# Ledger of designs, part 72: peptides against a protein of PDB entry 3WG5

Target 1, 218 residues: chain A of PDB entry 3WG5
Amino acid sequence: LAKNIVYVAQIKGQITSYTYDQFDRYITIAEQDNAEAIIIELDTPGGRADAMMNIVQRIQQSKIPVIIYVYPPGASAASAGTYIALGSHLIAMAPGTSIGACRPILGYSQNGSIIEAPPKITNYFIAYIKSLAQESGRNATIAEEFITKDLSLTPEEALKYGVIEVVARDINELLKKSNGMKTKIPVNGRYVTLNFTNVEVRYLAPSFKDKLISYITD
Target 2, 218 residues: chain A of PDB entry 3WG5 as posed
Amino acid sequence: LAKNIVYVAQIKGQITSYTYDQFDRYITIAEQDNAEAIIIELDTPGGRADAMMNIVQRIQQSKIPVIIYVYPPGASAASAGTYIALGSHLIAMAPGTSIGACRPILGYSQNGSIIEAPPAITNYFIAYIKSLAQESGRNATIAEEFITKDLSLTPEEALKYGVIEVVARDINELLKKSNGMKTKIPVNGRYVTLNFTNVEVRYLAPSFKDKLISYITD

## One batch from the design tools (peptide; made by RFdiffusion4, then SolubleMPNN)

Design b2_p13_3_s2 (from b2_p13_3, 6 letters changed)
Fold by OpenDDE base, seed 2:
Structure b2_p13_3_s2 (fold): chain B 218 residues (1-218), chain C 218 residues (1-218), chain A 13 residues (1-13)
Amino acid sequence: as target 1 above (218 residues)
Amino acid sequence: as target 1 above (218 residues)
Amino acid sequence: MVERLTIELKTVE
């Protein structure tokens, strides 16, 4: 029998407009190949809210399931990364990773101190992150606390509290554990049952531009 | 029988010269009262290397054991916080906390990108963090990787790999689990066996100045 | 709007 395809790509670093381009490129490739899903190995300390929202929208418009996988060990889906995860079809985390810390800020002062966002902005993002959680059937209370308490969770805690769906050590374990799971958000208006019983894994490498930008921003 | 005293204080936010003053004040109070130990509830994203080194030195000069407790859940001993922990007499972590991410940087550019430290500086801090780990009998390889791989660990991993000594949900559990443990570094030239069998817990509140500075830097 | 995990070990300024 012909194997279905699952794509795997890595997105590392700050969330910017360039990160949006990466998401768009990777998802488009997977869509064109009529893949069963794409897994994005995510490692981010955060970034721009505007880029984050655009990425979430791009995921929501995907013709195939987009799985956010916080990987490798030591990685995080911090801040903007958490929003992206909550906006995705499935969240997985590797051991030794973290998720959360979603407080919006205006930036950093010259002395390195945080310039706090006004309450109106903070409340906007509280509403936004809760909506992402609710739409995906994930823990909206914890999502809110990612902001209000600057909370971070381990994979085990995130799983326990219904923030994520899978803890997996590697891609193979992720595929095994997520096989038969339904996406947490619709794909083209329908919740999809993931089928990873007979799949080929294809890795997408970063483009030269992707590598260069990552190098500059890190 | 008269109870021994254990002090508990909180240090939250960026590591700066003001944080040094906080450490100094808290440890001095505990020293003056001939406390069994002081527990510092630490939650920091990092800060200044100079302040960090000064804090480590202050801990090393303490007349009593200084226990770094990464607390509450969601807190981190990130970057400078990891160095401080490794320089302390005992490290504890609460569930849902993290430790690591110790790569030194020169700062952030206007676009928010990291200005990388030159290799000489990075290597200096690798040597420094390894020395802290070695002096405390903790995992020097992991300490190095906190920099070279920007590694972060969960409490469970940190315990498993010999970075920390205790995972505890609260102060009471910390006291119970650390009772009878030897300090990982000397106190006045001697390794001390902690005695928490008959202790009074005293909480030190932040000063007005501490609160104000924390408010400004967050 | 910026959202970042603040992890910083700054050298002496």
Scores: peptide ipSAE 0.028, ipTM 0.273, DockQ to the pose 0.213
Fold by OpenDDE base, seed 5:
Structure b2_p13_3_s2 (fold): chain B 218 residues (1-218), chain C 218 residues (1-218), chain A 13 residues (1-13)
Amino acid sequence: as target 1 above (218 residues)
Amino acid sequence: as target 1 above (218 residues)
Amino acid sequence: MVERLTIELKTVE
């Protein structure tokens, strides 16, 4: 019996237009192969709002479930990463990871200080992040506080508060724990029950271009 | 008699953090050599707000005059490029170039459509661009209209309306026309009179990293 | 294509 396929891909670093291309490529591959799901191992300090919004949209348009997995230990889904997670079909975190710190900024001054965003921008992103939380049945109050209080959560806290769905140490535990869970947002108009029984895990490697971009942006 | 040195460097493509690094590198080299000025040949469709703001700040902190030259014919200082120009000590444009189209956006949808920025963001950048224009003694009304009307100007229009200082076909004409002009903003607290009599023009080449980044971002 | 000014979210380093 042909095993259900689950793809795993890594996205690391700042969220940019190239990160969108990575998401698009990875999800497209998984869609073409009719995978049960794709797991994106995410480690990001944040990045661009436009890229983030496009990534969220790409995830929501996916023909298959997209699981955001904040991994490995020490990783974060900070800022833009939190929005991406909240826009996904399932969120998992490894122990020792973090999520949150979503305050929009205009940028950094030459001395590295934050240039604060005007209240109008902040309010826009509050509305946006709350929408993502509400659409996915996650904690919209905490989502707002990711901005208003610059809140960051541990995996245990995030699970407790209903921000994420799974705390898992590795891919195997993630698959085990998420097996039988419904996606938090629809796939092709339907909430999907994940079937991770008798699965084959396939790892997608970064393209040469992905590696080069990562090297330059680091 | 040791000739006055004028550096010329090219910055092309999207305004990103790497573009900031290019500006910083080029200006630093020119500062170290006590150049009379540096001319940045700029051709950009726009880019990131944070990078733009940092570039403006870097220019304003320059120990020597920074001239933004929209060049060659067909080039633009679009969006972020306009802000950068307005933050500089002198703006020049070649015939057949353009400046403007400064409306902030959240980004592009998957179909390439513009995601509009909330009015609050638009108002912030209106205030910012007007400040740049006012500080440099340039047309603040037109600067605002670069956003509110998504206005783009020809070199002749930009000169007429007091947005830019020089229309020049090439570096030699630029040097000739700008000779004896005062900078539109101070250098080390003083408005500087440009001396392009008996100058040596030195061209700065992109670094290998610059070339690589350009290749990847194109 | 004019790339319009994009806003950045906080990057936590």
Scores: peptide ipSAE 0.190, ipTM 0.610, DockQ to the pose 0.891; fails the geometry check
Fold by OpenDDE base, seed 1:
Structure b2_p13_3_s2 (fold): chain B 218 residues (1-218), chain C 218 residues (1-218), chain A 13 residues (1-13)
Amino acid sequence: as target 1 above (218 residues)
Amino acid sequence: as target 1 above (218 residues)
Amino acid sequence: MVERLTIELKTVE
């Protein structure tokens, strides 16, 4: 019997291979306990493409719904964070957060200027992000514009355009608003109706390694 | 008057933004003291493209010759390391080291398989690596094959094919063999003849931050 | 293990 348990974990900072490890660990714990869902409080300025793609794949392979929650106010799901969100079962944003700015780059020059990606890379990620949007029933046109126009959206805009599913001020409001919603992508091949009636919220803490990595990357 | 000082510093591990900081710090110190050169003992399996490009640029902007020395035996200048080497003023390798394997990838899948880069990315880096080789008077055909054939070379092969300039067992042999050689790229717009006659060798230690980062990435 | 050249996505600072 699936416990009425919802796990909540925080992921903050750049998306790296270590971030993948965090996602994997958190989702695995929640899977093992047959949680109703895991909510990942996400605040990221972006990061590595490979890590992002691996995280998306890990989310899509999850045995339970993975909800990306851009939280707290002031947080963002920028660049890689947007891809991750678009690859998840449900996206929520707190007021005062942002999503978008997905243009791939080769990196930053010594003076801090962006080294532009060749058109071929840009086109690859356009196709990829549109695929994520389409697969999850989200706005693929806006997803493309996250790259082509370097667009960033507020929660209200993102909701209006069909990029995200929920605007919520806190975990309680998120649970309330998302209760009864269907996941935007399948869980084990099936769309799941979220049940957050009388749920126990369990917070997962970062590991020592996670704390150390965060300290170095901040 | 340029001091007969040669700095030696070690850079080991993945090429990241932190690795750039190490290169920048080490080269800056050597520049400030008007060293004859800095030798970077490099051992890397590869890393990030942006960090690599920034490191190459930093080397090319150096006021003193930067010698990349693939060291010790068993070390490699793989992928990003090869680019960095090809962008430097002189490349040396110790016996038992390797260079090459420069194929760009989007990353590694969850099962450890390579996520292939789109052809456009591959072509970009082919052009880039060939440019580095051509600018430094090194074998551009082999440089391309580092990508297209995922080629890795021994020091003897690399020397034979004109990819590197020196095979040396240790710092003393490197100094001896490279003495009187011209840099393969300009220093401040001029090719410099290396003078290692009666040089003082100074070792630069990693910072505390460098040590911590290395500990986490290993 | 050879770590291949990885491409980064923009970090918005």
Scores: peptide ipSAE 0.049, ipTM 0.508, DockQ to the pose 0.893; fails the geometry check
Fold by OpenDDE base, seed 3:
Structure b2_p13_3_s2 (fold): chain B 218 residues (1-218), chain C 218 residues (1-218), chain A 13 residues (1-13)
Amino acid sequence: as target 1 above (218 residues)
Amino acid sequence: as target 1 above (218 residues)
Amino acid sequence: MVERLTIELKTVE
């Protein structure tokens, strides 16, 4: 029986327009092959709000389930990464990772201090993140607190509070634990039950461009 | 029986003079075909006040109902987008979208900080947005608070508070839910009961010009 | 100066 394919790709670093391109490329590949899902191993300190919102939209428009996996240990889905996760079909975290710290900022001053976002912007993102949480059936109160309290959570806390769905040490455990779970948002208008019983894991390598940009931005 | 036509078009990005042209073009097409309505899938962070006001006028002058649909999930009708929505015949929002944050600003400083509008301008837009809400039978208090508190709302909140009329996941659900609703403002001097029982949905593609401008402004 | 109704955002880098 032809094994269902699960793609795994890595996205690391700041969320930028280039990160959007990475998401788009990876999801498109997985869509074209009618994969059961794509797992994005995400490690980000955050990034641009515009890129983040575009990424969320791209995920939500996916023809296949997109699983955000905060991985490996030591990784984070910070700030923009949290929004992306909350906009996805399933969130998993590895032990030793973190999620949260979603307060928007305008940037950094010359001395490296944060330039605070005005209430207008903060309130906008509160509504936005709450909406993502509510749509996905995740904890909207905590989602708000990711902003209002700059809250960050461990995987265990995030799971406990209903922010994420899975804590997994590796891809195999993730597949095992998420097998039979329903996506937290619909795929093509339907909530999909994940089927990872007989799957082939395929890793997507970053493109040359991806590698180059990572090199430049790092 | 010849199906009534409902047009769907997408407007994404900052509200500018070009956005006005998009609205005008799309509405004109729908008018020419005597469509039952046009649905504008709107995703905007805001934009220029002058363009916004022109768009509102164009909508209000439409010979057919104009439905503003904050779509897809992750989209927003922020700032100028809220005014546009409040000026329309019906507002719908998809889950995971937001509306509000309507406080006017003069622009951004070199450091990215907001240059505040003087009270005169703020008060003008308070009166304006309240007028839009009142005319459309929507919550004028919340409309004011979109400015005075930089309030942003989820679809559920917006619906609850009487800011919008429909929460819908997609066009089909929107049509289903809005069928039989009366427009919140008149069309050609009359409040129209929407008839979406036997409709053909036609999507309007952005013009080449529209695509180009989007590319440049992005 | 033209009034603007725009939200610009950066997330924590």
Scores: peptide ipSAE 0.029, ipTM 0.339, DockQ to the pose 0.166; fails the geometry check

Design b2_p13_3_s3 (from b2_p13_3, 6 letters changed)
Fold by OpenDDE base, seed 4:
Structure b2_p13_3_s3 (fold): chain B 218 residues (1-218), chain C 218 residues (1-218), chain A 13 residues (1-13)
Amino acid sequence: as target 1 above (218 residues)
Amino acid sequence: as target 1 above (218 residues)
Amino acid sequence: PVEHLTIELKTVE
């Protein structure tokens, strides 16, 4: 029986237009090979709202399930990362990771203080993040609190509150635990049951450009 | 008579946190040398709102006049660049450049379409850009229209409407035309009269990091 | 393409 392929790729650092390109490239490769799924190992402190929204849209347009895996331990799906996760087919977190802190900001002042977004922006993103949560059958109340309270959750809390689907220490445990789960959003208009029983894991390496960008943003 | 120093530095590409670092570095160097002014040759399609606001603040905190010069021909101070210009001590443009198109967007969709900012965001930036214009004695009505109409202006139009102070083909013409002009905003709490009668022009080169970022963002 | 002002989401350090 031909092994189903699961791709694994890493996205690390700030969410930017280049991060969108990485998502697009990785998902496209996995789509072309008719993979069972792609797992994106995500570690992000946040980033741009536009890039985030585009990434969410790209994930939702994927022909295959896209699993956001907050990995490794110490990683976060902070801010934009939370939105991306909530827009994905499945969210997993490794122990010692975090999710949340989704408060939109205009940025950081020279002294490092946050320039607060006007309430109007905050309310827009509240509505947006709640929509992502609702569409994915995840906790929309907590999604709102990621903004309104700048809430951050542990994997255990996120699982408990119905923000994420899996806590897993590594790819093998993730595959094992997510096997037989339905995607939280549709793939090509249908909720897909993940089949990780006989899968080959293929790791996608960053492009040279990806490495360069990561080096600059780090 | 010791020549007064005028620094010239280039900032090109998207306005990001790295662009802030460039502005900060360039202005700091010029401050340390007690330059008469620094001229920033700006060519930007726009960028991040936060970085823009931080850059504006950094310019306003400068111990020396910061002149934004939209250069070379074909360059633009688009979007974020317009805000930065309006926040500066003097705006100059080369023939064949543009300023404006300040409509805030959430970003670009996958198909390249603009994701419109909610009206609330738009209104915030309208208020912000008008404040920059008013504080600098520039045309606040046109500043608003940069957003509401996504208006772009030629140097001649921008000068005519009181958005900018100088149209100049090169640094020498800029220095000549701006000599004796008062800054449009205060330097250390005082409006400064520019003295470019006996100046030495010093060009600041991009750092290696700056070059790398520019290469990636291009 | 004219890059319009983009809103950032908070980055958590």
Scores: peptide ipSAE 0.087, ipTM 0.570, DockQ to the pose 0.870; fails the geometry check
Fold by OpenDDE base, seed 2:
Structure b2_p13_3_s3 (fold): chain B 218 residues (1-218), chain C 218 residues (1-218), chain A 13 residues (1-13)
Amino acid sequence: as target 1 above (218 residues)
Amino acid sequence: as target 1 above (218 residues)
Amino acid sequence: PVEHLTIELKTVE
């Protein structure tokens, strides 16, 4: 019997290979316990494209629904975080959060200025982000504009434009609002209807390694 | 110094989790030796969508260009094979091969009939295959028609329509024709110009495990 | 028995 368990974990900071390890660990734990879903509380300014792509894939390979929840208030799913969200089974945002600003870059110069990506790379990520949106039945035009216009949205705007599925103040409201929703992408080849009736919420703590890496990258 | 080495390996049969392991092993070997590229001689009737998606990702994560070569004559990159090809850095086909027929299915009934995928799943894979084509600068319309029309193409047609990059009779002709071409997708965030001048061709043999699995699934 | 519907891609003979 699917345990009426929902896992909640936090991922904060830059998207790196270590962030992939966190996603992998958290999702694996939730899979092992046959959870109804895992909610990832995401707060990121962005990060590496390669790590982002790997995280998207890891989410898509999940045996259970992965909900990206931009939380707490003041958090963002910026840049790489937006891609991750668009690649997930459900997106939620807390009031006072943001999503978008997805323009790929080659990096930062020594003076901290952006090194612009060549058009070919930009176009690649336009196609990529549009695909994530289309695959999930979300607004591909807005997804493109996250790059082309460096657009960022509020939760209310993102909901209105069909980028996200839920605006929720906390986990309880998220569970309540998302109950009965279908995942925006398949789980093991099937769109899953979320069942958050009488669920146990189980929080995952960051590992020592997760804490150490966060400390080093801060 | 990038060793002027090109690896060649064969992947034949149904696309499964074991096929992923083969791709991973082959690409890893080529990465470790800092090869100019790896050529995967692909012959597949199709297989699992999950394995296919994982293989596409593994290719996209490669530190070196991965060339899908539909080979030998009579081979196909059917269904899952087409997705894999479209997700790769360069596609080549030998004369007398085919590509396409990409319609997703839920599986086969006990009588061997196809269990059709619901429209949502079909649309998901339409978006997915179009994204692969767009990301690689290949014909997204034809990519869609690989699903919607169950289309299959000859190498000459696929080249004409901008689905593939090379028609080649053998590895030597492939190396000659693809020399100086840019990868259709990035390698480590950069489009690579292939340099097949004075390269050593190194063949990878299937492992004992690869052979055993192939034997069991045949 | 929860029949896990697996998505496959068509095998072309």
Scores: peptide ipSAE 0.040, ipTM 0.237, DockQ to the pose 0.215
Fold by OpenDDE base, seed 1:
Structure b2_p13_3_s3 (fold): chain B 218 residues (1-218), chain C 218 residues (1-218), chain A 13 residues (1-13)
Amino acid sequence: as target 1 above (218 residues)
Amino acid sequence: as target 1 above (218 residues)
Amino acid sequence: PVEHLTIELKTVE
């Protein structure tokens, strides 16, 4: 039986192998306590594709609903962050945030210019992001355009186009609006109806290591 | 309501974008007829990662159970074929077949030597194959070793280690043994109990294009 | 063998 608990944690900065460790730790804690859900407040400019895919997998393997919340205002789920969001059980965005810009690259040149990914790689990620969108019943056309047009959307646009499920100013509004919604992907093989009636919100703090790495990468 | 129909189709040869088209066509036909399942008789030495991932996605998006059957005796689900199998709703193997050898490569050199993938790529596919195994409740340790050790297994080993679900000599034995089994991944968000009681088996033939490409790539 | 590509996703600063 799920407790009337919702965990909230923050993940900020570049998506790396360490970001995976953060997701894994946060979700594991929430799983151990049989939480109704975990909300991840996400603010990322992007990062590594390998880490992103591992994070998506970790979310999809979660025993509890994982809600990605692009927060606070001014935050973004850019690039890798968009994939992570699309791989989650519910996406919310705060007003003044953004999502998209998902074009894969091979990296940055010494002068800071983007090294373009070969078409094979681009096509792979097009297929991948479309799969995440389709599996979650989200807009696969826009998901593809996040890559092909390097498209970025506002919360209102993302909601309108069916990329995300909720626009919310804060955690309380998010819980209120998402109460009774079904997860967009299965949890343990079933779509779950979120029950945020009389829930306790528990904030998970970053570990010392989390803070240190965030400080170094910021 | 699903009809008492099971489709059977063959996919043989290298995994390419055209192989995706075959999977898509076969699954679409079976979906349109609301089949109880489709069985794909798979025999592949491997192929392209992009095509493989698209095929996995297409299987995961299927409205009906997709059973990968490594068949006939002497066939293999090598490399990309293993990923496809692990991404499917049920894996069966015929006696005398093999599965595994999943180490990613960048391609072949002009002399036919393998161009090794950089560790980043290898690690990505380790994470990916483990995700497929974990999502399907299959042996993720062995799935990783398919890459790290380039491991290949017999049907009996694969069954014993929990990589696959069924060893069967033919379609009739497969249907008999898999009847009443649950899919290892969800179909439309739910685990389905396979019902192969009094089913009609319908064989899907390769298109002319399928035959031509198979002939060119063989 | 499966051809696998290492991909970075564009970081938007």
Scores: peptide ipSAE 0.168, ipTM 0.408, DockQ to the pose 0.253; fails the geometry check
Fold by OpenDDE base, seed 3:
Structure b2_p13_3_s3 (fold): chain B 218 residues (1-218), chain C 218 residues (1-218), chain A 13 residues (1-13)
Amino acid sequence: as target 1 above (218 residues)
Amino acid sequence: as target 1 above (218 residues)
Amino acid sequence: PVEHLTIELKTVE
């Protein structure tokens, strides 16, 4: 029986152009091997809007389902991470993780205070995050509130409100719970029913460059 | 005669949070030593808006004049670099460098195409860049056109149009030409007349971390 | 600390 392969890769830290390269590399590997899906274990405090939008586009262009898994416990899909998750084919969260806090800012002042984004920017990202939620059939009201109220949710809340699809403690539970689910967005123009029966889990390691960048950014 | 010290430091590559750390570190060192000024040799293709705004703010909060010097020949103060320059106390350019191309974008698509910023973002940065030009007594019309026309200027053009103050081939020529000039923005609430008579030039080296980040980002 | 979504300025290659 041709083993259905599920790839698992980890992306941790700030969302940057390097994070895009990681997403691109990992998804490409999984596409080349005709994987059933790739699971990205995501832990991010946020990052760059451009990199985020590129990552969302890369996920949407994926030939295979891309599952964002906020993992391990203590991890977050904050800011840019929430957008990435909402742009993905399926969102899972481990207990003790968080999602949200999506208010765009221009940056941090020297004293660590937030430099507020002008209303024009805030409104742009409200429209964008709502579009991601709507396209994925997720809660667009909560998506907006991730910005307007800087809302953060637990996995249980996010599931309850229809922001995410799965709460899972580990990869095995994720595979079990997501088996038979339809992707929330299309894969190559089609909604795919996930089939995680008799799958082989393969872990992708970060490249040396990725390790070095992560070491510097942490 | 207490040697007036002028620090020189190099900042190359994308404008990021690490670039902010470099600016902060370099300016702080020069402030602590009561330097006459610090010259930042800048070569950047652009980068993050948040980091740029923080850098501008850090420069404006400097206790000493911060001179942005687009150097060496072939360097650019592109995009974020232009904003940083316009936010500084004095701008110099070496022959064969460029300044401008400030159109905000949301990023690059997978095919390398530009994701356009919404008009709201563009208008924000138009207002911002014009404010920097106005505050520094530089050409606000050209500053706007750096965005609206994606204009890039040579040093000679930038000088002619009143965007920059000095064209200089090297640090010695820069010091010579800028001697007796007033800063274009205040230092501690006062416009300072630069005094580069009998100065000692001290070069600041990048930290090991800075070198490593530069190596990864180049 | 949550890093808020940061906007990038065009990089000129």
Scores: peptide ipSAE 0.252, ipTM 0.673, DockQ to the pose 0.839; fails the geometry check

